# Designs tried in a protein design run: peptides against a protein of PDB entry 5OK6. Part 148

Target 1, 215 residues: chain A of PDB entry 5OK6
Amino acid sequence: ELPGLDSQWRQIENGESGRERPLRAGESWFLVEKHWYKQWEAYVQGGDQDSSTFPGCINNATLFQDEINWRLKEGLVEGEDYVLLPAAAWHYLVSWYGLEHGQPPIERKVIELPNIQKVEVYPVELLLVRHNDLGKSHTVQFSHTDSIGLVLRTARERFLVEPQEDTRLWAKNSEGSLDRLYDTHITVLDAALETGQLIIMETRKKDGTWPSAQL

## One batch from the design tools (peptide; made by RFdiffusion4, then SolubleMPNN)

Design b2_p25_4_s1 (from b2_p25_4, 14 letters changed)
Fold by OpenDDE base, seed 1:
Structure b2_p25_4_s1 (fold): chain B 215 residues (1-215), chain A 25 residues (1-25)
Amino acid sequence: as target 1 above (215 residues)
Amino acid sequence: SPDELPERKAELVPPTPEVLENAAA
């Protein structure tokens, strides 16, 4: 059942628990397509529940690049293309209006950057490969705040590397050469890793030599 | 993009040996 229009407005726009609430690291926020949200605003502000301004179900279709992988379009802008809602507000709207059939929610995490908290709408998608089998990639999403150590552990897990095997990472740079990621404590952001970037996991040989060091 | 994060420069080791560079090229 839909609550009263004023109650909906207060619940979703209330600065303590609604759209304008402070961001908190690790919390989930959700994208709502801007035109739908504006239609909802007009509906609840109009004061007439029987108004022709009823927004219908939430439909984020215009935010997706495809309906197979449900990837976001590139270059979407907060406040222009979408609105960010905290999980509670999103779940209220979905419970009241529904979500378009078969469409997944667009969930994103709040990350903590050195001077700001932000909803990470575009996590970094890395292509993980082994130095000896470049034809088998694992595409994995990482936060910009994830460590290179996490990228390395994830690569080891995906490639079923034994605990006793020693491994290190290389990143393909913009010039097409490879740079070694030797510091595993820096973040994906600090390493300037980008979506679509190739990350090569090198495994140390049983003789204690690195494949790359024999040149 | 307004969703773009400020990048830093990581300390990177010099480019890989030719065999690894050529394999990833």
Scores: peptide ipSAE 0.008, ipTM 0.453, DockQ to the pose 0.173
Fold by OpenDDE base, seed 4:
Structure b2_p25_4_s1 (fold): chain B 215 residues (1-215), chain A 25 residues (1-25)
Amino acid sequence: as target 1 above (215 residues)
Amino acid sequence: SPDELPERKAELVPPTPEVLENAAA
């Protein structure tokens, strides 16, 4: 059953648990398409439950660039294209209005940056490859706050590298050359890694030599 | 955009062999 309009407004827009609540690192937030959200606002503010302003089911279709991988369009702007809701508020709206059939929720995480919490709408999508087979990529999403060490571990896992095998990363730079990721403690952000960037995992040979050092 | 993260660039040391660069090019 749909709550009363004033109750809906208070549950979604409140500053403690709703849209205006403080961001907390590691928490999930959800994107809601702006026009739908504005239609909902107009409906609940109108005071007439039978109003023609009823928003219908949540439909984020305009935020997606594809319906296969459910990737977001590039360049979406908070407050213009979408609003962010905390998990509780999102689940209330979905419970009340439903979500478009087959459409996934757009869940994102709050990340901690040096002086700000932010919902990371666009994580970094990296192309992980092996030095000896550049044609077989694993596309993996990382937070800007993830360490290069996590990227390396993820690459090792995806390529089924044995624990005793030694590996290191290279990033293909904008000039087409390779930069070695020496420091595994820096973040993806600090390393200036970008979406679509090729990350090459080099595996050390059994003789203790690196493939790159013999070239 | 307001959705962009503040970039910090790490100094990456680039000494890659030409062959690895050429294979990744």
Scores: peptide ipSAE 0.008, ipTM 0.458, DockQ to the pose 0.167
Fold by OpenDDE base, seed 5:
Parts: C-alpha cells; sequence; structure tokens
Structure b2_p25_4_s1 (fold): chain B 215 residues (1-215), chain A 25 residues (1-25)
C-alpha cells in the first residue's frame, strides 16, 4: 500500500534523509530518471491518489546506452537527466512504485575529492593489458579516488601474476605515446586516467631487465 | 564526464612510443 502523498513527499525530499541530505563519502546513492521523478512530484503534490498523474513503476531506460551491460549514456547531467537519491529514499520509491522489470538500479558511490563530496556517476573504465599481448584487454572499473597501486594490484590479479614477479604500469596517452605511472600512491584522478584508456602492465624479465629498456 | 572532476594532473613522464609496439610483434 502506498503511504499518504504528504508522507511520501516528506520522506523523499527532506534535507535530513532525503534528496537534499548532505553527501557522505562511501554512501550509496541512486539515479532516478528526471521525467519519472517529476511525474512523481506532480502526483504527490496534487493530493489526489487516484489522479491520472500516477507515475507508475520507476523506469530508467532513457539513462542507459544499452540493455545488455546497463551502462549509462555519456554526458548525463544531474537535475536535467536524473536526480540523485540516498539509498533509503531510493528503496522507499522502489517499494512503493516498483522498478521496471529486469532493469538494474543505478547505484553510485559518494567519493571524497579535494574540498568536495560528489556522487561518482561515471567511474573510470580502464583497459588493462599486458605489454606482450596488447590485443587481450580486461576492462575494469575504478573510482577516480582509487590509487594507481590498486590499479596495479588489480592488473596483477586479472593476469594471474605471481607474487614474486615485478610489474609496473604504463598509460597510453592521447598522443599515442606511453606515460609511466611511477607513483603508485597517487589516485586515478591525479594520474589523469580516463575511461577507455589503455593501461599496460609491464612484467620484469627473469634476467632483471625490463622489456621497455630494450626498445 | 571526467572533465567535471578537479584536475590534479600528476606529472606523467612519457616514455618513447617505439617501445611497446615492438613488444607485441
Amino acid sequence: as target 1 above (215 residues)
Amino acid sequence: SPDELPERKAELVPPTPEVLENAAA
């Protein structure tokens, strides 16, 4: 049963636990398609539960570029294409109206950037490859706040690198050259890594030489 | 887009391009 319309509005749009609550790092927020959300606002503000303004189930279909991988369209803008709701508010709306069948929730994390918290709608998708097999990539998602050290560890894990093997990363830049990721303590953001960027894991040879030193 | 994040550009040292094309050959 749906709560009273005033109760719905107060639960979702309040500044303490709803849409306008402060962002906190590590929290989950959810995207809701803007048109649906505006329809819901109109419904609950209308005061008539039997109104033709009933929004139906949540449908975020317009936010997805594909229904296979459920990736977001590029260039979506908060307040124009979607609204962000904290997990509690999202779960209330889903419980009241449902979510379109087969459609996943669009969950995102709050990240802490220098002087601001932001919901990371677009995490970085990197193409991880080995220096000796550039044709076999693993696409892996990272936060902009993840360290290069995490990228390196993830690459080592994906390629089943033995603990005793020494590895380092290179990023292919926009000019087609490589940039060595020397500092593993900086973030993906600090390294200016972008979605679709090729990240090459170089493995040290048994003779102690690096493959790149012979080129 | 990544462009909306405050750019802290770390100085990435570019290696010479020729190095990795030859390792895949």
Scores: peptide ipSAE 0.007, ipTM 0.453, DockQ to the pose 0.202
Fold by OpenDDE base, seed 3:
Structure b2_p25_4_s1 (fold): chain B 215 residues (1-215), chain A 25 residues (1-25)
Amino acid sequence: as target 1 above (215 residues)
Amino acid sequence: SPDELPERKAELVPPTPEVLENAAA
């Protein structure tokens, strides 16, 4: 059953637990298509539950570039294309109105950057490869706040590297050269890694030499 | 060597020894 319109408004828009609540690192937030959200606002503000302004089910179709992988369109802007809701508010709206059939929720995490907390709408998608087989990639998403050490661990796991094997990362730069990722404590952001970037995991040889040292 | 960074995939310029040395320092 739909709550009263004033109760819906207070639940979703209140500054303590609603849309306007402070971001907190690690929390899940959800994207809602802007037009739907504005229609909902108009509906609940109108005070008439039988109004023709009823928003229907949440439909985020316009935010997706594909319905196969459910990738977001590039360049979506908060406040223009979508609004962000905390998990509680999102779940309320979904329970009240439903979500369009077959659409996944657009869940994103709050990340902490040096001077701001933000919802990371676009995580970094890296192409992980081995130095000896550049044709076999694993695409993996990382937060901008993830360490290079996490990227390395993830690469090791994906390639089934034994614990005793030593490995290091290289990033292919825009010039096509390889930059070694020496500091594993810096973030993906600090390393300026970008979506679609090739990350090469080099494995140390059994003789203790690195493959790249022979080039 | 089968364990070498594939020399011939023209798309990846291996780091020069200088880049490798400077970052081992």
Scores: peptide ipSAE 0.008, ipTM 0.492, DockQ to the pose 0.056

Design b2_p25_4_s2 (from b2_p25_4, 11 letters changed)
Fold by OpenDDE base, seed 2:
Structure b2_p25_4_s2 (fold): chain B 215 residues (1-215), chain A 25 residues (1-25)
Amino acid sequence: as target 1 above (215 residues)
Amino acid sequence: DPNELPERVAELVPPTPEVLANAAA
């Protein structure tokens, strides 16, 4: 059953778990398509539950570029294309209005950046490969706040690298050259890694030499 | 050496978003 209109408004906008609440690192937030949200605002502000302004079920279709992997369109802008709601508010709206059949929720995490918290709408998808077999890739999603060390560990895990094997990363840059990721303590953001970027894991030879040292 | 970084690494076109999406699936 739908709550009263004023109760809906207070719960979503002005509640302790409302849209305007402070961001906290690690929390889940959800995207809601802007037009639907505006329709909902108009409905609850209208004061008539029987109004023709009823928003219907949440439909985020316009935010997706595909219905297979449910990838977001590039270049979506908060406040223009979507609104961000904390998990509690999202779940309220879904419980009240439903979500369009077959659509997944668009869940994103709050990340901590220097001097700012934000919802990471676009995490980085890296193409991980081994230096000796570029044809076998693993696409893996990372936060901008993840360390290069995590990328390396993830690559090692995906390629089943033995613990005793020494490995390092290279990033293919926009010029087509390879930049060695020397510092594993810097973040994906600090390394300026981008979605679609090729990351090459090099494995040290048993003789203690690196394959790249012979190039 | 089969363990050499392929020279073709420099020639690899970044995967299109579609290729990335398919590889993530």
Scores: peptide ipSAE 0.014, ipTM 0.498, DockQ to the pose 0.056
Fold by OpenDDE base, seed 3:
Structure b2_p25_4_s2 (fold): chain B 215 residues (1-215), chain A 25 residues (1-25)
Amino acid sequence: as target 1 above (215 residues)
Amino acid sequence: DPNELPERVAELVPPTPEVLANAAA
């Protein structure tokens, strides 16, 4: 059963625990399509539970680019296209109104940037390849706050690199040149890596030389 | 040599979507 309208409003919009609660790194937040959310606001503010303003099931269909991989459309803007809710608030709304059949929740993580916490709606998708087989790629998502070291470890894992093998990363830049990712402690953001960017894992030869030294 | 970094690396043009506003800073 739906709770009282005032109770719904307080639960979802409460600044301490609801939509306005402070972002905390590592927490899950959820996207709600803006029109639905506004309809819900109108419903609960109207004070009439039997009103024609009932929002129905949460439907984020307009936020998705495809219903196969459930990728978000590019260029979605908070406050215009969607509202962000903390996990608790999202789960309340889903329990009260339901989610459109077959539609997954749009869960995202709060990340810590140098001056702000943000819900990372669009993580970076990198194309990981080996230097000797560019035709076999792994597309992997990373946070902007992930280290290059994590990218390297992930590449090693995906390509089943033995622990004793030494590896390093190169990023293909916009000019088509290769930039070596020397510092593994910097973030994906600091390295200015972008979605769709080719990341090449170079494996050191058994003789101790690097393949790239022959370029 | 299969152990060499191929020159063709420079020839690859992977799709590079823009980093979107709410991706990071």
Scores: peptide ipSAE 0.008, ipTM 0.475, DockQ to the pose 0.048; fails the geometry check
Fold by OpenDDE base, seed 1:
Structure b2_p25_4_s2 (fold): chain B 215 residues (1-215), chain A 25 residues (1-25)
Amino acid sequence: as target 1 above (215 residues)
Amino acid sequence: DPNELPERVAELVPPTPEVLANAAA
């Protein structure tokens, strides 16, 4: 059963636990399609539970590029295309109205940047490959705040690299050349890595030489 | 630059159709 309309409004929009609450690093927030959310606002503000303004199930279909990988469309803008809700508020709305059948929730994380906290709507998708087998790629999503060290560890795991094997990363730049990601302590953001960028993991030879040094 | 792969290595790393497909997915 739906809560009272005023209770719904207070629960979702209040500044303490609702949409306007402060962001906290590491928390999950969820995208809600703007038109649905505005319809919900109109419904709960109307004061009539039997109103024809009932929003129905949450439907984020217009935010997705496809229904296979459930990737977001590029260039979506907060307040124009979607609103962000904290996990609690999202779960309330889903419990009250439901989510369109088959659609996954659009969950995103709050990240801490040097001067701001924000919901990372578009994390970085990197194409991980081995230097000697470019035909086998792993697309992996990373936060802009993740370290290059994490990218390297993830690549090692995906390619089943043994602990005793030494590896390093190269990034293909916009000019088509390969730049070595030598500092593993910098972030994906600091390294200016972008979605779709090719990251090559080089494995050191058993003789202690690097493949790239013998070229 | 010790942090740059030789040009020939960059040539050996063209986007494969598979990599391009994965990037477009």
Scores: peptide ipSAE 0.016, ipTM 0.514, DockQ to the pose 0.080; fails the geometry check
Fold by OpenDDE base, seed 4:
Structure b2_p25_4_s2 (fold): chain B 215 residues (1-215), chain A 25 residues (1-25)
Amino acid sequence: as target 1 above (215 residues)
Amino acid sequence: DPNELPERVAELVPPTPEVLANAAA
């Protein structure tokens, strides 16, 4: 059952778990398509539950570039294309109005950047490959705040690298050369890794030599 | 630059990102 219009407004906009609440690192927030949200605002502000301004089910279709991987369109802007809601507010709206059938929620995490919390709408998608089989890639999403060490561990896991095997990463740069990711403690952001960037995992040979050192 | 692979290793990387993107699809 739908709550009263004033109750909806207070819960979503002004509640302790409302849209304007402070961001907290690690929390989940959800994207809502702006037009739908504005229609909802108009509906609840209108004071008539039977109004023709009823927003219907949440439909984020316009935010997606594909319905296969449910990737977001590039260049979406908060406040223009979507609004961000904390998990509690999102779940309320979904419970009240529903979500369009088949659409996944657009869940994103709050990350801690230097001097700011931000909802990371666009995590970095890296193409992970092995040095000896560049044709087999794993696309994996990483936070800008994730360490290169996590990228390496993830690559090892995806390629089923045994614990005793030694591995290291290379990033293909914009010039087409390969930069070695020496420091595993820096972040994806610090390493300036970008979506679609090729990351090559090199595995040390049994003789203790690196494939790249023989070139 | 100790951070650069030898040019020969760069040659092991497929020529275009597009080919890799298409192979990952």
Scores: peptide ipSAE 0.014, ipTM 0.503, DockQ to the pose 0.084

Design b2_p25_4_s3 (from b2_p25_4, 9 letters changed)
Fold by OpenDDE base, seed 3:
Structure b2_p25_4_s3 (fold): chain B 215 residues (1-215), chain A 25 residues (1-25)
Amino acid sequence: as target 1 above (215 residues)
Amino acid sequence: DPNELPERKAELVPPTPEVLAWAAS
């Protein structure tokens, strides 16, 4: 059963876990399609539960570029295309109205950037490969706040690199050349890595030489 | 865009010829 309209409004917008709640790093937030949310606002503000303004189930279809991988469309803007809700508020709305059948929630994490917290709507999807077999790739998502060290560790894990094997990363740049990701302490953001970018993991040879050093 | 991230560029080491060959393959 739906709670009272005033209760819904207070819970979602004015509650401690409402839309206006301060962002906290590491917490999950959810995208809600803007039109649906506005319809909900109109419904609960109208004071008539039997109103024709009933929003129905949450439907984020317009936010997705595909219904296979459920990737978001590029260039979506908060406040225009979607609103962000903290997990508690999202779960309330889903429990009250439901989510479109088969449609996954759009969950995103709050990240800590210099002087600001943001919901990372678009994490970086990197194409990880090994230097000696570019045909075998692993696509992995990373936060902009993840370190290059994490990218390296992830690459090692995905390619089942033994702990004793030494590895390093190269990134294919926009000019088509490769740049070595020497500093593993910088972030994905600091390295300016972008979605779809090729990241090559080079493995040191048993003789102690690097493949790339022989040319 | 409220989701705009500040862009930083770290120093990257130039590629070796072999690495460039990988990129070309």
Scores: peptide ipSAE 0.035, ipTM 0.654, DockQ to the pose 0.173; fails the geometry check
Fold by OpenDDE base, seed 2:
Structure b2_p25_4_s3 (fold): chain B 215 residues (1-215), chain A 25 residues (1-25)
Amino acid sequence: as target 1 above (215 residues)
Amino acid sequence: DPNELPERKAELVPPTPEVLAWAAS
C-alpha cells in the first residue's frame, strides 16, 4: 500500500536522509531515470492519489545501453538524465511503485576524492591481460580511488598467478606505447587509467629477468 | 576541476607491435 503523498515526499526529499542528504564515502546510492522521478514529484505534489499523474513502476530503461549486461549509457548527467537517491530512499520507491520487471537497480558507491565526495557513476573498466597471452583478457571494474596495487592483485587473482611469482603492470597509453606502473600506491585516478585501457601484467622469468628487458 | 572524473569513452586499445612481441617471446 502506498503511503500518503506528503509522507512520500518527506521520506524521499528529506534533506537529512533523502535525496539532498550529504554524501558519505562507501555508501550506496541508486540512479533513477529523471522523467520517472519528475512524474513522481508531480504526482506526490498534486495531492491527489487518484490523479492521472501516477508514475507507475520505476523504469530506468533509457539509462541502459543494453539489456544484456545492463551497462549504463555513456555521458549521462545527474539532474538531466537521472537523479541519485540514497539506498533508503531508493528502497522506499521500489517498495511503493516497483521496478520494471527484469531490470536491475543501478547501484553506485560514494567515493572520496580530494576535497569532495562523489557518487562514482562510471567506475573504470580495465582490460587485464598477461604479457605472454594477450588473447585472454579479463575486463574488471575498478574505482578511481582503487590503488594500482589492487589492480595488480586483481590481475594476479584472475590469472591464477602463484604467490611466489613476481609480477608488475604496464598500461598501454593513447600513443600506443607502454607506461610502467611503478608506484602501486597511487590510485587509478592518479595513474590516469581510463575505461577500456589495456593493462598488461608482466611476470618475471625464472632466471630473474623481465620479459620487457628483451624488447 | 582537479576532482573531475574523466568521462571518456571506453575505447579498447588493440595491442601494439611491442606488446605483441612479448607474446611471441
Scores: peptide ipSAE 0.025, ipTM 0.667, DockQ to the pose 0.604; fails the geometry check
Fold by OpenDDE base, seed 5:
Structure b2_p25_4_s3 (fold): chain B 215 residues (1-215), chain A 25 residues (1-25)
Amino acid sequence: as target 1 above (215 residues)
Amino acid sequence: DPNELPERKAELVPPTPEVLAWAAS
């Protein structure tokens, strides 16, 4: 049921549980298209629930580059293209106004960076391949805060690598060369991995030699 | 950009010639 306009405003905009509340690592936040949100603000601030300023259902269509996999457009900016709401506030708005039919929520996680928390709007999508079959890839999403070790484990899982097989990663760089991801404890961010980047998993031979050592 | 992440770059090990061949294929 739609609550009173003042109650809506207080619920969504408060600094404790609403839009302005502190970020906490691991929590989910949701994107709301800015024009819709501004329309909602105008509606609830207007004080007339029967106003023509009624925002209708949440519609994030303009934030998506496609309606197949629901990827976000590149280069979206908080406060310009969208606002971020904590899960509770998002769910309130959805319950009150609904979400456009067929659109998924745009859920993102708060990540912990040195001295700052941020909502990771654009996690990294990596193209994982094997060194002996570069034509078969698995696209997998990672946080910038995920370790290279997690990328390696994920690659092993996707390619059904047996536990006894030894593997390591290489990243194709912008120069078309490969850089070995030696340190598995460093993060995706620290390794400067980017969306669409090819990550090659090399598997050690049974004789104990690496394929890359042959040439 | 509020979504901008800090620039970080680790030192990476250079590839072998075979790995370079993979990247070029």
Scores: peptide ipSAE 0.027, ipTM 0.644, DockQ to the pose 0.169; fails the geometry check
Fold by OpenDDE base, seed 1:
Parts: sequence; structure tokens; C-alpha cells
Structure b2_p25_4_s3 (fold): chain B 215 residues (1-215), chain A 25 residues (1-25)
Amino acid sequence: as target 1 above (215 residues)
Amino acid sequence: DPNELPERKAELVPPTPEVLAWAAS
């Protein structure tokens, strides 16, 4: 059932679960297309539930570049293209107005940066490969706050590397050469890894030598 | 952009000749 207009406004804008609530690391937030949200604001501020300003169901279609993988368009800007809502507020709006048929929610996580919390709208998608079989890849999404160690562990898992096998990572840089990701304790952000970047996992030989070190 | 992340750089080890061959393949 749709609450009163004033109640809707309070729940979404000024409530404990409102749009302006503090960000907390690990929490889920959701994107709402800006025009829909502005229409909703106009509706609830108008004071007439029967107004022609009724926003209808949430439709984020303009935020997606495809309806297959539901990838976001590049370069979307908060406050211009979309509004971020905490999970509770999002769920309220969906329950009140519905979401466009077949369209998934756009869920993102709050990440902790050195001096700020931020909703990570664009996590990093890395292309993982093995040094001895570059034709077989796994695309995996990582947070900028994830460690290189996590990337390595994920690569090992995806390629079914045995626990006794030793591995390390290389990143293909913008110049077309490779850089070794030596420090596994730094983050994806610190390593300046980007979406679409090729990450090569090198496996140590049984003789204890590295393939890359013998030439 | 409110969602822009700060650019960070870490020191990376340059590739060996064999690794460069992987990049070129």
C-alpha cells in the first residue's frame, strides 16, 4: 500500500534510512535514475495523491548500456544521472511503486577509502589469464579496496590451481608491456588496476624456477 | 564526479623478456 505523501518524503529523505544518512562500509546502496527521482519528489511535495505527477514504476533503463549483462553506462554522475539510496529506502520505493519488469536493481557497496566512505558505482573488472594459456580467461569483478592477494587467490580458484603450486601476478600496462604485481598487500586502487586490464597469473615450475626468470 | 576515486600508484617490478613475450602474444 502506498503511504501518505508526507510519510514517503520523510522515509526517503529525512528518515533514519534516508538518502542523506551516513555511509557505512560494506552496506548496500542502490541507484535510482535521476528523472524518476525528481518526478517522485515533485509528486510527494505536491500534496495531491491523485496528481498527474505520479512517477509510476522505477525505471533505470537509461542507466544501462545493455540489457544482457545489465552493465551501467560509463561516466554516470551522482546527482546528475542518478541518486543513491540506502537499501531500506530503495526497498520502500520498490514496494510502493514497483520496478520496471525484468529490470534488476542496481546495487552497489560502500567502500572505505583512507579518508572517506564512498559508494563504489564502478568496481574493477579484471581479465584473468594464465601465462601458459592466454586464450582462456575469467572476467572477475573486484573492489578498488580489494588486495592484490585477493586477486591472486581468486585467480587460483578460478583456474583450479593446486594448493602446492606457487603463483604470482603480472598486469598488462597501457604501453602493452607487463608489470609484476610484487606486493600482494596493496589494493587494486593502489596498483592502479583498471577495468578490462589483463592480469596474467604465472605458475612456478616443478623444478622451483619461474617461467619468466629463465630467459 | 562524486564517485571518482583518488588516483594511486604503487611501484611495480618491470617484466622479464619472457613476460614481455606473453604480452606480445
Scores: peptide ipSAE 0.035, ipTM 0.688, DockQ to the pose 0.172; fails the geometry check

